# Ledger of designs, part 152: peptides against a protein of PDB entry 1IK9

Target 1, 211 residues: chain A of PDB entry 1IK9
Amino acid sequence: MERKISRIHLVSEPSITHFLQVSWEKTLESGFVITLTDGHSAWTGTVSESEISQEADDMAMEKGKYVGELRKALLSGAGPADVYTFNFSKESCYFFFEKNLKDVSFRLGSFNLEKVENPAEVIRELICYCLDTIAENQAKNEHLQKENERLLRDWNDVQGRFEKCVSAKEALETDLYKRFILVLNEKKTKIRSLHNKLLNAAQEREKDIKQ
Target 2, 207 residues: chain A of PDB entry 1IK9 as posed
Amino acid sequence: MERKISRIHLVSEPSITHFLQVSWEKTLESGFVITLTDGHSAWTGTVSESEISQEADDMAMEKGKYVGELRKALLSADVYTFNFSKESAYFFFEKNLKDVSFRLGSFNLEKVENPAEVIRELIAYALDTIAENQAKNEHLQKENERLLRDWNDVQGRFEKAVSAKEALETDLYKRFILVLNEKKTKIRSLHNKLLNAAQEREKDIKQ
Target 3, 195 residues: chain B of PDB entry 1IK9 as posed
Amino acid sequence: MERKISRIHLVSEPSITHFLQVSWEKTLESGFVITLTDGHSAWTGTVSESEISQEADDMAMEKGKYVGELRKALLSVYTFNFSKESAYFFFEKNLKDVSFRLGSFNLEKVENPAEVIRELIAYALDTIAENQAKNEHLQKENERLLRDWNDVQGRFEKAVSAKEALETDLYKRFILVLNEKKTKIRSLHNKLLNA

## One batch from the design tools (peptide; made by RFdiffusion4, then SolubleMPNN)

Design b2_p20_2_s3 (from b2_p20_2, 11 letters changed)
Fold by OpenDDE base, seed 1:
Structure b2_p20_2_s3 (fold): chain B 211 residues (1-211), chain C 211 residues (1-211), chain A 20 residues (1-20)
Amino acid sequence: as target 1 above (211 residues)
Amino acid sequence: as target 1 above (211 residues)
Amino acid sequence: SEEEEEEKEEKEFENKLLNA
């Protein structure tokens, strides 16, 4: 089961923060349980897949698009754009919400909720879920932090090995050229010495012919 | 201001989860505000630095050690070891907690709490704090996840450059040795040719002397 | 001369080695 709790303001009680909990199985399209609380009272309702399909059909909206709007309205809370307006009558237990566009507002959905007999149990369970979510997210943060520290060490180690490899390549090239020049110079000296011996032998032969 | 909310069980109401909120400035030693709620009622009390010091003195406990025990009791909730037992009388509004050791239990502290007139406001504020903490921790998780993905890419890039540097070093060494051998072999061939010319010149000179 | 061509080829080889 998936759950999202959002902070909302009701048009009827704009000074009192309400909490909208939505619980569902895998997808919001399969239906959901909605719970509203003001921290004293709680109201709950079940919305079926058939009700979601019927509401989409009544709106002449494609079901996937309608469910996408329900996700934005019910799971995101009042975003900074106040695009969604929430209304609830405590007397009728009727909950409805509107999407506000620049030139048009329209009702996106409506639910009859029932007042919960023991709101304290619902509120305690909601706080428990929040505390469990905090603990899970903290454990995940600590894990990701340790993994970041590991990856940073591993990066520094490979970077240091790479820099050493670059320097070792340059040093190897320089050393091999120095050694090669030394050996070539020895061979050049031997060639020059042999040429001088040939020239001397030719000069001596020319002297022997001239007697 | 720092805050911690913990889930606790009271000895008087073990079937009903209570929430213990502690709020303080920088250090618990400077005093704190304690709030207890069952999701319907709330009780609050202020504990001063002087009361903490007096309780430490009455226990003949070093103040830093006593504050360390208060942190474990009041900020950690009931850990899996049930080391701390919490008691509250709704009639007297008297809250006290005990540390349970194998051979001895002792009272660690006690506070008189006052019943809050509007518990719904305290509960709403507590839920708001939980939701804000969830949002902050989620944003931190998303940041750390993106940073992990960056560090992993950076690691793979440097690793791939390092492997290319190793291969390029081995290839450089092999290529330079091949080139050096070729040039050295040419110089050896010239030396052999010059030696043969010297031998032939010596043989011709020996023929000219015999002639 | 053959010697000047050989010295030139050696310098070109040294330069190709140094500039490769």
Scores: peptide ipSAE 0.021, ipTM 0.827, DockQ to the pose 0.051; fails the geometry check
Fold by OpenDDE base, seed 5:
Structure b2_p20_2_s3 (fold): chain B 211 residues (1-211), chain C 211 residues (1-211), chain A 20 residues (1-20)
Amino acid sequence: as target 1 above (211 residues)
Amino acid sequence: as target 1 above (211 residues)
Amino acid sequence: SEEEEEEKEEKEFENKLLNA
């Protein structure tokens, strides 16, 4: 079961924050349970997949698009852009919500709710769910923080090894070239010495022929 | 103002989860406001720094140690280790809690509460605080997740550069040694050729002297 | 001469080694 709680403002009671809980199995399209509370009273209604399909058909809206609008209205809370207006009558237990666009407002959905006999139990369970969610999110945050610190250490270690590898490559190249030049110069000196000995031997032979 | 909400079980009502809210300015030692609710009724009391000091003195406990025990009792919720037992009388509005050790149980503190006239407002504000805390923790979680993904990419990039640097160092060393051996062998061949020319010139001179 | 070509090839090889 998935659950979302959002604070909403009712047109009839704009000074009192209400809480809208939606609970569903796997997908919102398969139906959901809606619970409204003001912290004293609670009201609950069940919406079936068939009712969602009927509301989409009555609106002449594609079902996936309609469910997408339901998700925004019922699961987002009132964002700063008063795009969704919520209405509830405590007398009729009728809940409905409108989408407000710049040039058009239209009813997006409506539900008959039933007043809960023991609202304190529903409110306690709602607070428990909030506290559980806080604890789970804190544990996830602590885990992510520790992992982030680990990854930062691992990055610094590899970066330091990389910089050492670059420096060691440059040092190796420089050392190998220096050694090569030394050995090459020794061989060049030996070649020059042997050429001079050959020239001297040829000059001595030319002297021996001239007696 | 700092705030903590915890679920607790009262000895008098073990089947009903209660919620204990503690609110304080900077440090719990400076005093706090305690609020108890069952999701229908609420009770509030203010505890001053002087009352905390008096309770520590009455217990013959060092103030910092006593405040440390208050923090564990009032801010942790009931952990699995039933170390703290909570008691409340709705009639007397007297709240007290005990520390249960293996061989000793003792009263850690007691507070007179007052019944709140509008519990719905307190409950709504408590739910608002929970929802705000969830939203803040979710935003922190998303931030940490994005940062973790960034650090993982950066680590993979540096690791790949490091592996390329290692391979390039080995390839450079191998190539430089191959080139060095080639040039060294050419110079050794030239030196051997020049020595053979010198030996031949010496043999011809010895023939010319015998001739 | 063959010796001047060998000296030229050696210098080209040294330059390729020093400039690589």
Scores: peptide ipSAE 0.022, ipTM 0.827, DockQ to the pose 0.052; fails the geometry check
Fold by OpenDDE base, seed 3:
Structure b2_p20_2_s3 (fold): chain B 211 residues (1-211), chain C 211 residues (1-211), chain A 20 residues (1-20)
Amino acid sequence: as target 1 above (211 residues)
Amino acid sequence: as target 1 above (211 residues)
Amino acid sequence: SEEEEEEKEEKEFENKLLNA
């Protein structure tokens, strides 16, 4: 089961924050349970998959689009854009909500709720869920923070090895060239010495032929 | 202002989860506001820095140790070890809590609370705080997740550069040695050729002298 | 001498080059 609690403002009670809980199995499309509370009273209703389909048809809206609007209205709360208006009669237990657009306002959905006999139990369970969610999110935050610190250490270690490898490559190239120049110069000197000995031997032979 | 909400069980009402809110400025030692609720009624009390100091003195406990025990009892809730027992009389509005040890149980603290006239407002504000905390923690989780993904990419990039640098170092050494051997062998061949020419010239001169 | 050490290093390097 998935659950979302949102803050809403009712048109009838604009000074009192209400809480809208929606609970569903896997997808909002399969139906949901809606719970409204003001922190003193609570009201609950069940919306079936068939009712969602019927409301979409009555609105002449494609079902996936309608469920997408339900998700925005019921799971996001009244966003800062006041795009969704919530209405509830405590007398009739009738809940309805409207989408406000620039040029058109229209009813998005409506639900008959029932007054909960023991609202304190619903409110306690709601607070328990909030505290569980806080604890889970805190544990996840601590895990992600420790993982970030690990990844940063691992990055610094590889970066330091990379810089050492670059320096070692340049040092190796420089050392090998220096050593090669020394050996090559020795061989060039030996070649020059042997060539001079050959020239001298040829000059001596030319002297011996000339008596 | 800092705030913590915990679930507690009262000895008088073991079947009903209660919520203990503690609110303080910077440190619990400077005093705090305690709020108790069952989701229907609420009770609040203020504990001053002087009262905390007096309770520590009355217990013959060092203030920092006493504040440390208050932090465990009031901010952690009843942990799974049932080390803290909470008592509240709705009639007297007297709240007290005990620390249960293997060989000793003792009163850790006591507070006179006052019944809140509008408990729904306290409960609504409590739920609002829970929802704000959830939203903040979710935003932090999303940020940390994106940072983890960035750090992992950055690590993979440096690791790939490091591996290429290692391979390039080995390839450079191998290529330089091969090239140096070729040039060196050419010079050695020239030295051998010049040496043989010198030996032949000496043998010809020795023939000319015998002749 | 430094020259004898350099000549020794050159021979060791030449031998390493010839035996690789």
Scores: peptide ipSAE 0.021, ipTM 0.827, DockQ to the pose 0.051
Fold by OpenDDE base, seed 2:
Structure b2_p20_2_s3 (fold): chain B 211 residues (1-211), chain C 211 residues (1-211), chain A 20 residues (1-20)
Amino acid sequence: as target 1 above (211 residues)
Amino acid sequence: as target 1 above (211 residues)
Amino acid sequence: SEEEEEEKEEKEFENKLLNA
């Protein structure tokens, strides 16, 4: 089961933060349970896949688009833009919400809720879920932090090895060229010496021919 | 102000999860506010630095050690080892907690609480704080995840450059040696050719002298 | 022979190049 808790403001009680819990299996399209609380009372309703399909049909909205709007309204919380207006009557237990666009407001959905007999239990469970979610997110943060520190060490190690490899390549090239020049110069000196010996031998022979 | 909310079990109501909120400025040693709730009622107490110092003295415990034990009891929640036992009387509003060691249980601290007149407000604020903490932790997780993915890309890039540098070093060394051997062999061949010319010139001169 | 000394110097030189 997936769950999301969000803050909402009711048109009837804008000074009192309410909490909207939504619980579902795999997809919001397959139906969901909503729970509303003010921290004292709680109200719960179940919405079936059939009701979601009927509301989409009544709105003449494609089902996937409708479920996408439900997801934005019910799972996002009060975003910084009051795009969604929430209404609840404690007397009728009727909950409805509207999407407010620049030129058009329309009812996106409505639910009949039931007052929970033991709201303290629902509130305790909601707080427990929040605390569990905090603990899980903290453990994930600590893991990701340790992994980032590992990756940074590994990066610094490879970077240092790479810089050493570059420097060692340049040093090797320089050393090999120096050695090569020395050898070439030695062989050039030997070739010059042999040419001079040949020139001398030829000059001596030309002297011997001239008696 | 720092805050921590934890789950606790009261000896009087072990089937009902209670929540202990602790709020403090910079250090728990400078005093703190505790709030207890069962999701219906709430109770609050303030503990001063003077009271903490007095409790440490009464226990004959070093203040830093005592504050360390308070921090473990009040901020850790019910850890997997029931090292801390919590007691609260709704009638007297007296809250106390004990540290349970293998052979010794001792009272670690006690607080007089006051019943909150509007517990729903305290509960709503507590839930708001949990939801804010979840949102902050999620944003931090997303940041760390993106940073992890960045560091992994950077590591793979440097690793690939390093491997190319190693291979390029080996290829350079091999190429330089091959070029060097070719030039050496050319010079050796020229030296041998010059020696053979010298030998022939010497043999011709020896023939001319015998003639 | 002078050739054997030259071959020896060449081999010593090759060995110095390989071992330096």
Scores: peptide ipSAE 0.021, ipTM 0.827, DockQ to the pose 0.058

Design b2_p20_3_s2 (from b2_p20_3, 8 letters changed)
Fold by OpenDDE base, seed 5:
Structure b2_p20_3_s2 (fold): chain B 211 residues (1-211), chain C 211 residues (1-211), chain A 20 residues (1-20)
Amino acid sequence: as target 1 above (211 residues)
Amino acid sequence: as target 1 above (211 residues)
Amino acid sequence: SEEEERRKELEELERKREER
């Protein structure tokens, strides 16, 4: 079961925060349970998949689009942009909400709710769900923080190895060039020495021919 | 202001979850506001720093240790180990809690609470705080998740650069050795050729002397 | 290490050249 609790303001009671709980299985399209509370009283209604389909048809709206609008209205809470207005009559237990566009407001949906006999139980369960959600999110947060610190350590380790590898490559190149230059210079010196010995031997032979 | 909400079970009403809200500034030692609710009624009391000090003295407990026990009792919720028992009389509005040790239970603290005239406001504010805390924790979790994904990408980038650096070092070494061996072999061949020319010149000179 | 082995092989090639 999925659940979302949102704060809403009712047009009839704008000074008191109400809480709208929506509970569903897998998708809102399959139907949902809606609960409204002011922290003293609670009202609950069940909305079936057939009712959702009928409301979409009555609105001449594609079902997926309608369910998308229901999700925005009922799960987002009234975001700071008063795009959705909520109305509830405690007398009739009739809940309806409107989408406010620039030039047009239209009723998006309506539900008959029933007053809960024991609102305290519903309120306690709602608070329990909030506290469980806080605990789960805190545990996830602590886990993500530890993973973040691990990843940062692993990054610093590889970065340090990379810098050492770069330095070792440069040092290796420099050392190899120096060693090879020395050996090549020795061979060049030996070649020059042997060449001079050949020139001297040729000059001595020219002297021996000239008696 | 810091706040913690915990679930507790009262000995007098073990079947219904109660909620204990504790609110304080900086440290619990400086005093706190305690609120108890069952989702229908609420009771609130203010505990001063002087009352905390007096209770610590009456218990012959060091103040820091006493405040530490208060924190465990009032902020942890009754963890699964029933180390703390909570008692409340709705008639007297007297709240007290006990620490249960293996062989001894002792009263850790007691508070006179006052019944709230408008419990719905307290309950609404409590739910608002829970919803705000959920939203803040969700935003932090989303941020940490994005940072972890960033750090993982950065790690993979540096790891790939490191592997390329290792391979480039090995390739450089191999290439340098091959090039230098070729040049050295050419110099060795030239030395051998010059040495043979010297030997031939010496043999010709020996023939000219015998002739 | 392969580097130490290559260095030893170079030193042995130099040594075999001084003996020759």
Scores: peptide ipSAE 0.000, ipTM 0.813, DockQ to the pose 0.003
Fold by OpenDDE base, seed 4:
Structure b2_p20_3_s2 (fold): chain B 211 residues (1-211), chain C 211 residues (1-211), chain A 20 residues (1-20)
Amino acid sequence: as target 1 above (211 residues)
Amino acid sequence: as target 1 above (211 residues)
Amino acid sequence: SEEEERRKELEELERKREER
């Protein structure tokens, strides 16, 4: 089961933070359990897939789009833009929420909730879930931090090897060219020496023919 | 202000998870505020640095060691080893906790708490803190994940450059040696040709002298 | 031949290095 807890402000009680818990299996489209609490009382309702489909039909909205709006409203809370307004009557246990657009607000959905007999149990379970989520997120954070440190070490190691490879390539090229020039110059000197000996021998032969 | 919330089990109510909130400034040694809740009622007490020092003295324990034990008891909850036992009387509002060793348990500390008039406010604030902590940890996790993905890309890039550098070094060495051998062989051929011409000229001169 | 072109390139590289 997946769960999301969000802070909401009710139009009737804007000074008191309420908490909206939504629990679902795999997809919100399959239905969900909604729980509202003020830290003293709690109210819960179950919304079926058929009710979600009916609300989408009543709105003349495509189901996937409607569920997308439900997900934004119920799982993200009122984002920083107050795009969603929440209303709840403790008397009727009727919960409804509206999407606020610039020019028009419209009801997105409504649910009948029931007052929980033991709200303390629901609140304790909610706090437990929060603490478990904190612990899980801390463990993930520690793991990611260790991976980050590992990757940084690995990067430094490869970088250092790369720099050594570049320097070694340049040194190799320079050394090979120096050696090449030395040997080439020796061969050129030997060629010049042999050529001069040939010229001298030819000159001596011309002298011997001329007696 | 730093804060830690932990789950505890009271000896008197082992079936009901209680939450122990500890809040302090910089160090637990400077004093702290303790809040206990069962999700319906809340109790709060303030513990001063002087009280901590007095408890350490009464225990004949060095203050730093005592604070180390307080930190384990109050901030880690009863770890999986149930090393700490928590007791609370709702009647007297007396909270005390014991360290359980294999052979002996001893009282580690005791605090007088006061019942909070509006426990719902304390509970809401506690849930808000949990939700804020979740959001902060999620943001840290997303940041670390992005950094890890960056470092992995950077590592792959340097690794690919390193491999190319190695291959290019080997190719350079091979090419330079091939070129060197070609030029050297040409010069050797020229030397051999000139040497043969010198030998032939010397042989012709010896024939001319015998003639 | 490709060998003769590579030879000329080497001689030209050598010349450029002797001129530095």
Scores: peptide ipSAE 0.000, ipTM 0.812, DockQ to the pose 0.003
Fold by OpenDDE base, seed 3:
Structure b2_p20_3_s2 (fold): chain B 211 residues (1-211), chain C 211 residues (1-211), chain A 20 residues (1-20)
Amino acid sequence: as target 1 above (211 residues)
Amino acid sequence: as target 1 above (211 residues)
Amino acid sequence: SEEEERRKELEELERKREER
């Protein structure tokens, strides 16, 4: 079961923050339970998949688009620009909400709610859910923080190995060239020595011919 | 201002979850506001720094140690092993809590609370605080997740550069040795050619002497 | 050690090729 609690303002009671809880199984399209509370009273209604489909048809809206609008309205509250307006009559227990656009406002949906006999139980359970959600999110944040610290250590280790590899490559190149120059110089010295021996032998032969 | 809400069980009403809110400025030692609610009624009391000091003195406990126990009791609820027991009389508005150890239970503290006239406002504000805390923790979680993804990308980049550096070092060594062997072989061929010329010149001179 | 062994092998290969 998934759940979302949103803070809303009712047009009839704009000075009193209300809370809209929506609970559903897997997808909002399959139906949901809606609960409204002001911290004293609570009202609950169950909305079936068939009712959602009927509301979409009545609005001449594609079901997926309608459910997308329901998700925005009911799970986000008014939205960042008061895009949704909520109305509730405590007398009739009738809840309806409107989408406000620049040029048009239209009713997005409506639900008949039932007054909860023991609102304190609903409120306690709602607070419990909030506290559980806080604890879960704190545990996730602590886990992510530890993982970030691990990744930073691992990055620093690889970076240090990389820098050592670069330096070792440059050192290897320099050392190999120095050694090669030494061996080449030895070979050049031997070539020069052999050339001098050939020159001396030629000079001796030229002396032997001149007698 | 800092705030903590904890779920507690009262000895008098073990079937009903109660919520203990504690609010303070910077440190709990400087005083705090305590609020108890069952989702229908609420009770509030203010505890001053002087009252905290007096309770520590009455218990013959060092103030910092006493405040440490207050923090564990009031901000954590019963704790993971029901280390703290909470008592409240709705008639007297007297709240007290005990620390339960294997061999001893002792009263850790007590407060006179006042019944709130409008508990719905307290409950609404408490729910608002929970929702705000959820939103803040979600935003922190999303930030940490993005940072985790960044660190992982940076690690993969450095790891890939390191592997390329290792391979490039091995390739450099192999290439330099191959080039050096070529030049050395040329020098060796020249040395052999000069030795053969010296041998031929010596053989010709030996023929000229026999001649 | 491996770089020193490869170095010795190269020097020994050079020496063996001068003795022929």
Scores: peptide ipSAE 0.000, ipTM 0.813, DockQ to the pose 0.003; fails the geometry check
Fold by OpenDDE base, seed 2:
Structure b2_p20_3_s2 (fold): chain B 211 residues (1-211), chain C 211 residues (1-211), chain A 20 residues (1-20)
Amino acid sequence: as target 1 above (211 residues)
Amino acid sequence: as target 1 above (211 residues)
Amino acid sequence: SEEEERRKELEELERKREER
């Protein structure tokens, strides 16, 4: 089961933060449980997949688009200010919300809620869920932080090895060329010496023929 | 101001999760505000630095150690099961907690609380703080996740460059030696050819002298 | 001979390459 808690302001009580909890299985499209609380009272209702489908049809809206609008209204915390207006009657337990666009305002959905007999249980459970979510997110953050520190060390180690490899490649090339030049120069000197000996021998032979 | 909310069980109401909020400035040693709620009622008290010091003295405990025990009792969520026992009288508004060790149980602290007139405000503010903490931790988590993905990519890129550098170093060494051997062999062949020419010239001169 | 010494240097360079 998935769950989201958001803060909302009701038109009837704009000075009092309300909390809207939505719980669903896999997708919001399959239906959801909605819970509203002001920290003293709580109200709960169930919205079925059939009701969602009917509301989409009544609005002449494609179901996926309608569910997308429901997600933005009900599951997004502080959406853009004033895009969604929430209304609730404590007397009728009727909850409805409107989407306010520049040129058009329309009711996006309506739900019948029931007043919870023991709101303290709902409030305690809601606080427990928040504390559990905090603990889970903290544990995940600590894990990600440790992993970031590991990855950074590993990156620095490989970077340092890479820089050493680059420098070692350049040094190797330079050293090999220097050694090669030394050996080549010795061979060139020997070739020149042998050529000179050959020229001298030819000159001596030419002198011996000329008597 | 720092703040921690924990779940506790009261000896008087073991079936009902209570929430203990502690708020402090910089360090718990400077004093703190304690708030207790059951999701319907709330109770608040202020504990001064002088009261903390007096309790440490009365217990003959070093202040830093005492504050360390207070942090473990009041700020740790689910500490080890059963190490701390919490007691609260709704009638007297007297809160106290005990540390239970194997051979010794002792009162670690006691606080006079006051019943909050509008507990719904305290509960709403507590839920707001939890939701804000969730949002902050989610944003941090998303940032750390993106950074982990970046660091992993950067590591893979440097690792791949390093492997290419290693292979290129080995290939360079191999290629340079092969080229060197080719040129050396040409020079060796030329030296041998010149030596043979010199030997032939010497043999011809020896024939001419015998002639 | 100077040629044997140079051959030994090359062989030693080749050996140092095979040992890496």
Scores: peptide ipSAE 0.000, ipTM 0.812, DockQ to the pose 0.003

